# Peptides against a protein of PDB entry 1BH9, part 29

Target 1, 89 residues: chain A of PDB entry 1BH9
Amino acid sequence: FSEEQLNRYEMYRRSAFPKAAIKRLIQSITGTSVSQNVVIAMSGISKVFVGEVVEEALDVCEKWGEMPPLQPKHMREAVRRLKSKGQIP

## One batch from the design tools (peptide)

Design b1_p27_1_s1 (made by RFdiffusion4, then SolubleMPNN; from b1_p27_1, 14 letters changed)
Fold by OpenDDE base, seed 3:
Structure b1_p27_1_s1 (fold): chain B 89 residues (1-89), chain A 27 residues (1-27)
Amino acid sequence: as target 1 above (89 residues)
Amino acid sequence: MEEKLKKALEELFKLLLEREFSMLVEE
């Protein structure tokens, strides 16, 4: 992230999920317990992914002539745009 | 509003986990 991107992203860091929440989400999908290392790996991947989506959502918000905080509509549009760009499968 | 944003993030996490977990287990 650039300094500007980091500054914008920091406004939404309070929305990040703790390790326990990530573990619970994994287990809800797999139906079984997972190792600590798997939780750590998924936490890292998730943080990178969310960071990319948030930056795109902030761009959407600005282009729509709106101001933070981000809303669900910005997140939905961000995902759509990232898929269109081929950044998300 | 913050709670609604968290719910949106949770849904994105779930989608990510469904796609990526199988690859991690393979490692």
Scores: peptide ipSAE 0.029, ipTM 0.520, DockQ to the pose 0.053
Fold by OpenDDE base, seed 1:
Structure b1_p27_1_s1 (fold): chain B 89 residues (1-89), chain A 27 residues (1-27)
Amino acid sequence: as target 1 above (89 residues)
Amino acid sequence: MEEKLKKALEELFKLLLEREFSMLVEE
């Protein structure tokens, strides 16, 4: 990764979802209330997941011989590749 | 349960794209 790409990756990884938003989202999917610990766990899982996607997207950008910043097409391709690798079900 | 988790992660991913992805394309 270039320094710029790595910086964007780290910035992305350091971002966090609002706890309330995650709680509401989970509840909307499960149809039941969730504990604070579930929200915390899901927040962590989500951060790791997003970090992997961003990392893969940076790799895609480089492999395509393109320059930053990342574009939606890089993110879409990253998800596709991670699915192919079995990293995303 | 796995499908529920998958859906949750997908929705969270969408949320991040909506709220955070713009940072990656800023110059």
Scores: peptide ipSAE 0.022, ipTM 0.470, DockQ to the pose 0.294
Fold by OpenDDE base, seed 2:
Structure b1_p27_1_s1 (fold): chain B 89 residues (1-89), chain A 27 residues (1-27)
Amino acid sequence: as target 1 above (89 residues)
Amino acid sequence: MEEKLKKALEELFKLLLEREFSMLVEE
């Protein structure tokens, strides 16, 4: 790993969605209360999803001949590409 | 169900952008 890669992995590892926010969001969508296990599962799924988007965004940034840090345009393009590949809903 | 999941992930993604994005994309 390069120092840059290691730094990104460390930041990713340290990042986390607030449980309360996830719980409220899920309950808002489902209309019913959710268990802690559901929140934990969704937290994990969400983090994996974000990781995939960030990875794709870094690829976009590189392909466009640009340098980090990532910008909103890279994230938007990443989501578009992942949707077209069927990797995200 | 898939549509609900999609909406949830999109909202959570927004939450990350608001709270964690600056940290994740720092050089």
Scores: peptide ipSAE 0.022, ipTM 0.478, DockQ to the pose 0.310
Fold by OpenDDE base, seed 5:
Structure b1_p27_1_s1 (fold): chain B 89 residues (1-89), chain A 27 residues (1-27)
Amino acid sequence: as target 1 above (89 residues)
Amino acid sequence: MEEKLKKALEELFKLLLEREFSMLVEE
């Protein structure tokens, strides 16, 4: 695996939320308990967000002529770009 | 830096999840 691939793998691992944490987050929004299917769906959405942000950040890092690991500045720039593209609400 | 990045990412994802779910409920 390339250094970039390893970096992505580590980012995915660190950004994963336990089922309980996701459930609590959802319930804080809805004000009531949610089903297992809702938690599963939101877990999937979480993975999509992780992928999009990390990939964009890696692109930023590369375009800036820098090497992994990703830094907060890459993540901040990635978010700005994704918002501009309408990929982040 | 690793820990700082992790914390920033986690906060971002929480925010994004909140926004995404809110949109789903409104629809």
Scores: peptide ipSAE 0.027, ipTM 0.502, DockQ to the pose 0.048

Design b1_p27_1_s2 (made by RFdiffusion4, then SolubleMPNN; from b1_p27_1, 13 letters changed)
Fold by OpenDDE base, seed 5:
Structure b1_p27_1_s2 (fold): chain B 89 residues (1-89), chain A 27 residues (1-27)
Amino acid sequence: as target 1 above (89 residues)
Amino acid sequence: MKELLEKALEALFEKLLEENFSSLVPE
């Protein structure tokens, strides 16, 4: 990996959704409290989901002939494409 | 569980869309 690739990987590796925020969000949806394991699982799944969307968004950005940083329009298109491919619901 | 996950991820993603992605994809 280049230094840039390594840096991006490290930033991704270190990133995470705040546990408290995820817990509150889930509770707002379910109407009940959730276990720590559920929060951890959802945090991890959410991170993977975001990673996949970002990867797709980078492809969108490139195919549109645009340069980073990513913008919301790239993310929205990425989600649309991933849904179309059946990779996400 | 699928519905719960979908709703949670959508909500989180919507919040993320309000942010700047410069830190995730530096030039």
Scores: peptide ipSAE 0.028, ipTM 0.506, DockQ to the pose 0.292
Fold by OpenDDE base, seed 2:
Structure b1_p27_1_s2 (fold): chain B 89 residues (1-89), chain A 27 residues (1-27)
Amino acid sequence: as target 1 above (89 residues)
Amino acid sequence: MKELLEKALEALFEKLLEENFSSLVPE
């Protein structure tokens, strides 16, 4: 790993979705109250999802011969590729 | 259930990009 990769990982590791926001979002979709465990589980899944998308986007950026910061086009292409590979629905 | 999770993840992703990663992903 490069220093840049390590720094990104550290920032990722420290990041987290606000529990209250996750709870409200889930409840807005389900139409009912959700347990704390559901919030925790969804927060974890979401974090992994974001990490995978960012990693793919960085790969896209590099393959296109471009440099960070990431742009929306990299994120869109990342999602497309992950869907194509069946990594995300 | 899968559709529910997908919708939640997509919404969360968009929210995160907007609020927490604006410096990394310029709009």
Scores: peptide ipSAE 0.023, ipTM 0.494, DockQ to the pose 0.286
Fold by OpenDDE base, seed 3:
Structure b1_p27_1_s2 (fold): chain B 89 residues (1-89), chain A 27 residues (1-27)
Amino acid sequence: as target 1 above (89 residues)
Amino acid sequence: MKELLEKALEALFEKLLEENFSSLVPE
């Protein structure tokens, strides 16, 4: 593995959504209190989802002939492409 | 539950878009 790959993985590994924010969001949708296990599970799934979008966004950035850092336009295009591929709803 | 997950992920993603992604891509 290259240093760049390791650094990117480390940043991804250390990133996380705040538990309190996720809990509030879920409860706002369901109208019911949720357990810590649900919050943990949703946090993990959300992190995986973001990782997949970021990976696609990096591909978009490269294909557009642009340089990092990623911008919102890359993320939006990534989502569009993933939907087109049927990889996300 | 699938709909719940989708809505939650979309909301979280939109929030993330407000942040800077420079730290996720090392030079």
Scores: peptide ipSAE 0.024, ipTM 0.488, DockQ to the pose 0.292
Fold by OpenDDE base, seed 1:
Structure b1_p27_1_s2 (fold): chain B 89 residues (1-89), chain A 27 residues (1-27)
Amino acid sequence: as target 1 above (89 residues)
Amino acid sequence: MKELLEKALEALFEKLLEENFSSLVPE
């Protein structure tokens, strides 16, 4: 990996969704309380999802000839591209 | 379960779009 890739990985690794927020979100959808394991699983899946989108968004940003920080337009385009590739629903 | 996951991820992502992503990308 390049130094830049490593730096991005470290920033990604240190990022996390607050468990309380994830729990509240899930419960607002299901209408019932959820277990700690469900919160952990959903947190992990969500982090992986965000990581994939950010990676694609950085590529979009570069291809558009722009520089970080990422903007919502990069994220929206990243999602569109990932959907077209069948990598996300 | 799949639908629940999709809804949760969509909700989380939409919320993140309203926030600053500078902390996820180094200068």
Scores: peptide ipSAE 0.026, ipTM 0.502, DockQ to the pose 0.331

Design b1_p27_1_s3 (made by RFdiffusion4, then SolubleMPNN; from b1_p27_1, 12 letters changed)
Fold by OpenDDE base, seed 3:
Structure b1_p27_1_s3 (fold): chain B 89 residues (1-89), chain A 27 residues (1-27)
Amino acid sequence: as target 1 above (89 residues)
Amino acid sequence: MEKKLKEALEKLFELLLESEFSLLVEE
């Protein structure tokens, strides 16, 4: 890890989605209430997923010869690439 | 990508911008 990479990792490790927001999001998709444990589990899964997308987006940004902060175009390309790799449905 | 999954992803990205996760894309 470079110093910058380490810093990003530390921020990632210490960050979390707001529980209430995750709960609302899940419920908007499922159409029903969810338990606290489901919210906790989904929060963790979502964090891992976002981390993978961000890492791919950083790679895209670098390969395009651009610098952070990441832009929507990097995120869209990252998702496309992860999909082609079979890492996203 | 399923319609619902795409919408969920968009909302997750919105949450990134409103939380400490924003530091991942800015630093």
Scores: peptide ipSAE 0.023, ipTM 0.531, DockQ to the pose 0.213
Fold by OpenDDE base, seed 1:
Structure b1_p27_1_s3 (fold): chain B 89 residues (1-89), chain A 27 residues (1-27)
Amino acid sequence: as target 1 above (89 residues)
Amino acid sequence: MEKKLKEALEKLFELLLESEFSLLVEE
């Protein structure tokens, strides 16, 4: 890892989605209330997943010859690429 | 990609842009 990569990794490792937001998101999908343990589990899974998407988006940004910060277009392209690779259904 | 998964992913992107996850993309 470069210093910049290490710094991003440290920030990622310490970061988390707002608990209430994740809870609301899950409940909007399931249509019912969910336990705190489910929120914690899904929050962790989502963090890992977003990390993979962000990594792909950073690669997209670099390949396009652009500099951070990431933009929505990088995220959208990252998702498309991950879908083509079979990483996202 | 399933519709619900797509919608959830889009909402996660919104959270990413508005939360501390935005620090990942700062210079």
Scores: peptide ipSAE 0.030, ipTM 0.535, DockQ to the pose 0.223
Fold by OpenDDE base, seed 4:
Structure b1_p27_1_s3 (fold): chain B 89 residues (1-89), chain A 27 residues (1-27)
Amino acid sequence: as target 1 above (89 residues)
Amino acid sequence: MEKKLKEALEKLFELLLESEFSLLVEE
C-alpha cells in the first residue's frame, strides 16, 4: 500500500460520526426515539457504508483519469455504480 | 435507492464533509 492509502486508512480507522448526530439522523428518518445500541450499530454501519462509497468514488476518480480530491461527480457516480452492483438499494 | 436511504446518504455526506472523514477524500 502507498503512504497515501495507509494515511487514508488510518484516518478512516480513527474517525467516527458523532453519536448525537447519528441519533438525530436516525430519528429524523424513523420518526421515533432510538436506543443507544441502535445508535452504536448504525454508527458502525454508516461508517462502513461511507467508506465503501468513498472507496468506490476513489476508484471512479482513478478510472476517469482524474486526481483527488474527490468531487461531487465522483460520489454520484460511485453511488450509481454501487446501485448497479446491488450494494445499494 | 429508497427515498429514506437517499436522504440518509445525503446527511451522511454532510457529516462526512464536516468530520475527519474528509481526510479520506483529500490528498
Scores: peptide ipSAE 0.041, ipTM 0.553, DockQ to the pose 0.213; fails the geometry check
Fold by OpenDDE base, seed 2:
Structure b1_p27_1_s3 (fold): chain B 89 residues (1-89), chain A 27 residues (1-27)
Amino acid sequence: as target 1 above (89 residues)
Amino acid sequence: MEKKLKEALEKLFELLLESEFSLLVEE
């Protein structure tokens, strides 16, 4: 890995979604309150998911001959590609 | 289900931007 890739991975590893935001998001979907353990679990799953999407988006950005930072168009295309690969329902 | 997933993804993307995740920037 390049220094840039390693640095990105380190930043990713140290990053985390705001717990309160995740809780609100889950509750908005389920329509009911959730426990802290559910929030923790979903936070982890969400982080992994976002990591995969970002990785794909970076690939899209590179293949399009563009430079970071990532833009919404890269994220949308990444999701589309991951769906076609069966990695997203 | 597809609609809910889309909404969830949009919220996650917003959350990433609001949290200023450095993953979006190569620095």
Scores: peptide ipSAE 0.033, ipTM 0.534, DockQ to the pose 0.207

Design b1_p27_1_s4 (made by RFdiffusion4, then SolubleMPNN; from b1_p27_1, 10 letters changed)
Fold by OpenDDE base, seed 4:
Structure b1_p27_1_s4 (fold): chain B 89 residues (1-89), chain A 27 residues (1-27)
Amino acid sequence: as target 1 above (89 residues)
Amino acid sequence: MKEKLEEALKRLFELLLEQEFSLLVPE
């Protein structure tokens, strides 16, 4: 792994969605209160999802012959590609 | 498409609330 990759991984590893925000989001969607464990689970899933999108976006950026930082266009294309691959709905 | 993603997430949340994904619960 390159130093850049290690740095990105470390930043990713240390990152986390605020529990309160996740809880509010879930509750706004489901219309009911959720347990702490549900919040934890969804936080983890969300983190993994974001990680996958970012990874795909970096690949898009590279394939387009561009360099970081990522731009919205990379993220949008990443999502499109992931959908095309069936990795996300 | 975004609507489908949102719907999928909603369903996922609902399933979690119903403990259908108990394996994902840390404890």
Scores: peptide ipSAE 0.025, ipTM 0.543, DockQ to the pose 0.061
Fold by OpenDDE base, seed 1:
Structure b1_p27_1_s4 (fold): chain B 89 residues (1-89), chain A 27 residues (1-27)
Amino acid sequence: as target 1 above (89 residues)
Amino acid sequence: MKEKLEEALKRLFELLLEQEFSLLVPE
């Protein structure tokens, strides 16, 4: 890992989604209240998911011969690629 | 329930894209 990669990992590691936001989002979709455990589980899954997308986006950025910071086009392409690979629905 | 979970994640991702990762906050 380069220093930059390590720094990105550290920032990712210490980052989280606000529980309240996750709770509201889930409830807006399901129409029912959710427990704290559900929020925690969803938060964790979401963090992993976002991490995978960002990782793919960084790969896209590199393959396009571009440098960070990531742009929306990298994120969009990452999603397309992950869908193609069957890693996301 | 899996479908709902996937939908939630999808919407969360869309929100992150639209808000420039504003939901991903450092602790």
Scores: peptide ipSAE 0.043, ipTM 0.554, DockQ to the pose 0.702; fails the geometry check
Fold by OpenDDE base, seed 5:
Structure b1_p27_1_s4 (fold): chain B 89 residues (1-89), chain A 27 residues (1-27)
Amino acid sequence: as target 1 above (89 residues)
Amino acid sequence: MKEKLEEALKRLFELLLEQEFSLLVPE
């Protein structure tokens, strides 16, 4: 790993979605209130999921012969590819 | 359920932008 890669990973590791925002999002989907433990679990899962999408998007960007920063089109294509691979529903 | 997941993804991406988590995406 390069120093830049390690630095970005560290910043990613330290980042987190606000609990209140995650709670509201979950409740908007489930239609009911959720416990603190559910919010914590979903926060972690969501963070990992976003990381996986970003990683796939980087691959897309590279394969298309383009340079960073990532653009919405890379993220959209990443999601399509992950769905095709069966990695996400 | 698939549609709900897509909506959740959109919300998460918006949250990343709102929280200025730009370092998650290489520049």
Scores: peptide ipSAE 0.026, ipTM 0.516, DockQ to the pose 0.201
Fold by OpenDDE base, seed 3:
Structure b1_p27_1_s4 (fold): chain B 89 residues (1-89), chain A 27 residues (1-27)
Amino acid sequence: as target 1 above (89 residues)
Amino acid sequence: MKEKLEEALKRLFELLLEQEFSLLVPE
């Protein structure tokens, strides 16, 4: 890892979605109560997904000759590219 | 199910945007 990569990883590692927020969100979509295990699983899946999008967005930002912080346009392009690569549905 | 999952992830993504990625990107 470069210093930059390590720093991003540490920030990513420390990040987490609030369980209560995830629980409420899932329940609002499913219309039913969800178990603690579902919340944990969704928290992990969501973190991985966001991490992949952020990394792609950072790459987009760099390729466009721009500097952080990331902007919505970087995120949109990242998602498009990941879909094109078949990495996300 | 897949669409619901995608919707959930989209909402979670928006939650992170509200935090300006402060927990995912170095200052």
Scores: peptide ipSAE 0.047, ipTM 0.544, DockQ to the pose 0.317

Design b1_p27_2 (made by RFdiffusion4)
Fold by OpenDDE base, seed 2:
Order: C-alpha cells, then structure tokens, then sequence
Structure b1_p27_2 (fold): chain B 89 residues (1-89), chain A 27 residues (1-27)
C-alpha cells in the first residue's frame, strides 16, 4: 500500500462509525437509553468487524479473478462466507 | 431476540461503512 492510501485509511478509521448513529441504532432496538461506554464498545467492535469483512471481500475479489475496488457483490459474498465459518451470527 | 436484532443491525451498518472503507482506501 502507498503512503497516501495509509493516510486515507487513518482518516477514515478516525471518522467512521459516529457515536450518535450507533447510539440511535441500539436505542431504537432496546427502547431504552444506552451508556457512553456501551456505544464506545460497540463502535470498536464494529470497526474490527468492518476490517474483517473487507479482508474477506478482498479474498473473494481475488478468488473471482477480479481487481479492486471492492463491489457490493464482494461484500455480500464475504458476509456469506463469514457466516458459513461461524464468525458472524 | 434483542441480541440477534442488534447483531443484524450492526452488520448492516458495518456493510455500509465497509464499502466506504474500500472506496476511500483504493481511490
């Protein structure tokens, strides 16, 4: 990866998964208030999950003989494979 | 269950951001 790509990655990593959106999502399901610590934890877990999905999707892309950038079809297949492996509930 | 619903919702959210992740990284 180029230095520019790494820089863009870091910028994205810092800005992704806004706490407000995660909080609203969880509260819409639970129907009750969610603590800051829970939101932080869920944000962190989600970021790790995104990384795993992207890694799997890149493998899918390669196995299909295609080149980046990743497309929705790669993401869908990645999730399917991760579920098959038991990594996603 | 509530836990399953949260997991599914977070998965959908993660997929959305994963596409942005890839688009940004490979630009």
Amino acid sequence: as target 1 above (89 residues)
Amino acid sequence: SVATQIAEAMTELALEYAEEYSAEFFS
Scores: peptide ipSAE 0.212, ipTM 0.715, DockQ to the pose 0.706
Fold by OpenDDE base, seed 3:
Structure b1_p27_2 (fold): chain B 89 residues (1-89), chain A 27 residues (1-27)
Amino acid sequence: as target 1 above (89 residues)
Amino acid sequence: SVATQIAEAMTELALEYAEEYSAEFFS
């Protein structure tokens, strides 16, 4: 993949997970309010995690001889592979 | 754990944007 494609993907990834959405998601799970700094930290960690899953999913898609857009089956397989590699718990 | 729950929720959120991510990447 070209550097241009990677750059566009990274920029899109950063904009797709707004702090407000992350805050709501965390609060729905913890049941309590969360500080701005915690949201920032969790946002960064989450974006890295999602990025790794998507990158693996793209690899799965390619290895299966299929073309984007990504589908749930690619994501499920990506997670399985990353767990197998010890990349994610 | 809470961390696991958040990770799983973020994975689900990623699925919502999967098509958009791949479309942008391959545009």
Scores: peptide ipSAE 0.205, ipTM 0.700, DockQ to the pose 0.493
Fold by OpenDDE base, seed 4:
Structure b1_p27_2 (fold): chain B 89 residues (1-89), chain A 27 residues (1-27)
Amino acid sequence: as target 1 above (89 residues)
Amino acid sequence: SVATQIAEAMTELALEYAEEYSAEFFS
């Protein structure tokens, strides 16, 4: 991958996960309001997770002898592999 | 459990945004 692509990837990986989406998601499950601190914590965890999924998915794509862009099957397999590695509960 | 539900939902949300990041990565 080009230096430019890696740079864009890192920028997204370091960015905060959408707080509004996280807040709505949790509240839809709990039925109660979610504190700002909880959203911040979940945002941090999620952005790290997204980065790990993308990295794993890229590896899956390459190992399968396929070319980008990533497809849903790569993402699903990435999650499966991360679970088997203990990276995901 | 609530924790399990949140974890599963967060996984789905993360996958959605991972695809968006991937799309940008290869654009």
Scores: peptide ipSAE 0.219, ipTM 0.729, DockQ to the pose 0.693
Fold by OpenDDE base, seed 1:
Structure b1_p27_2 (fold): chain B 89 residues (1-89), chain A 27 residues (1-27)
Amino acid sequence: as target 1 above (89 residues)
Amino acid sequence: SVATQIAEAMTELALEYAEEYSAEFFS
């Protein structure tokens, strides 16, 4: 990949999921307020999950003999495979 | 359960960001 692509990758790797969105999402389900620490934890977990899904999806794409960019079908298959491997619940 | 609902919702959110992540990476 180009240096520019690596730079964009690093931006996403360093970034966190939008805390406000996560907070609202959890609160909409629980019906109660959520602490900042819980939001931070969920944000971190989600970021790691995204990275793992993308990595697995790229492998799926390659194994299917297809080229990027990744499509929803690659993402869905990636999640399925990660679950079967026990990498995610 | 609440935990299951949260997990499912977070999965959906993560997938949306994964697509955005991929699109940005390969642009």
Scores: peptide ipSAE 0.205, ipTM 0.708, DockQ to the pose 0.723

Design b1_p27_2_s1 (made by RFdiffusion4, then SolubleMPNN; from b1_p27_2, 13 letters changed)
Fold by OpenDDE base, seed 1:
Structure b1_p27_2_s1 (fold): chain B 89 residues (1-89), chain A 27 residues (1-27)
Amino acid sequence: as target 1 above (89 residues)
Amino acid sequence: STLQKILEALFELSLKEAEEFSARLFS
């Protein structure tokens, strides 16, 4: 990351995730309303997932000797690796 | 389990966000 990219990355990590969408997603699975605390917790997990995928994809890109921007192939490989590590579902 | 289903769904949502964020990150 450049300094600018790192700043954008950190700002994103600290920003709120779409709570409404997460709430609807959870409720579509549970069939019942969920508390604000549950939504907050799941929002946090989602942001962690984003960070892990992006970081792993950047690592993949680098190890393959390629330059950003990230491509779908980097994301797919990142997901595969993270799943094998048991870090994502 | 229900929790596992939620996590899987959240991950799918996160993947979409990751793609969008990545595009902005390198723009």
Scores: peptide ipSAE 0.551, ipTM 0.897, DockQ to the pose 0.671
Fold by OpenDDE base, seed 2:
Structure b1_p27_2_s1 (fold): chain B 89 residues (1-89), chain A 27 residues (1-27)
Amino acid sequence: as target 1 above (89 residues)
Amino acid sequence: STLQKILEALFELSLKEAEEFSARLFS
């Protein structure tokens, strides 16, 4: 990351996640209403997933000797590696 | 389990968000 990118990354980490979408997602699975606390917790987990995927994809991009921006192939490989490490479902 | 299903779905949603986030990072 450049300094500018790092700043944007940190800004994103501090910003709100789309909680409404997460709430709908959970409720579509449970079939019932979900508390705000659960949505908040799941939102936090989602943000962690986003960060891990992007960071891993950047690592993949670098290891392949390529330059940003990230491409779908970097994301796919990142997901594969993270799953292998047991870091994502 | 229900929790596992939720986590898997959350991850799928996160992938979409990651793509959007990445686009912003390199804009």
Scores: peptide ipSAE 0.552, ipTM 0.896, DockQ to the pose 0.667
Fold by OpenDDE base, seed 3:
Structure b1_p27_2_s1 (fold): chain B 89 residues (1-89), chain A 27 residues (1-27)
Amino acid sequence: as target 1 above (89 residues)
Amino acid sequence: STLQKILEALFELSLKEAEEFSARLFS
């Protein structure tokens, strides 16, 4: 990462996930309204998922001797590895 | 379980967000 890329990465980690979309997603499954605290918690989990996938994909890209930007094949391999580690559903 | 279904759905949503985030990181 350049300093600019690292800055953008950290800014994303500090930013909120789309709470409205998360709320709708949860309610579509539960069939009832959910509290703001539940939405916040689930948003946090989603951010963790994003971070883990991107970081794993970057590791895959490097291990394959390739350079960014990330490609779908890096994301697919990252997901496979994270699932095998039991780190994502 | 309901929680497992939520986590799986959240992960699918997260994958879409990850693609957008990655694009922003390297643009």
Scores: peptide ipSAE 0.553, ipTM 0.898, DockQ to the pose 0.676
Fold by OpenDDE base, seed 4:
Structure b1_p27_2_s1 (fold): chain B 89 residues (1-89), chain A 27 residues (1-27)
Amino acid sequence: as target 1 above (89 residues)
Amino acid sequence: STLQKILEALFELSLKEAEEFSARLFS
């Protein structure tokens, strides 16, 4: 990352995740209403997932000798690797 | 389990967010 990109990355990590979407997602699975605290907790997990995928994809991009921006192939490979490591579901 | 299903679904949602985030990182 450049300094600017790192700054953007940190800003994202500190920003709110789409709580409404997460709430709807959870409720579609549980069939019941979900508390705000649960949504916040799940939001945190989701943000971790995002960070791990992007970081892994950047690593893939670099390992392949390619330059950003990230392409779908980098994201797909990142997911495969993270699943193999047991770091994502 | 329910939790596992939630985590899997959250991950799918996170993938979409990751794509959007990566686009913003390099814009």
Scores: peptide ipSAE 0.545, ipTM 0.893, DockQ to the pose 0.667

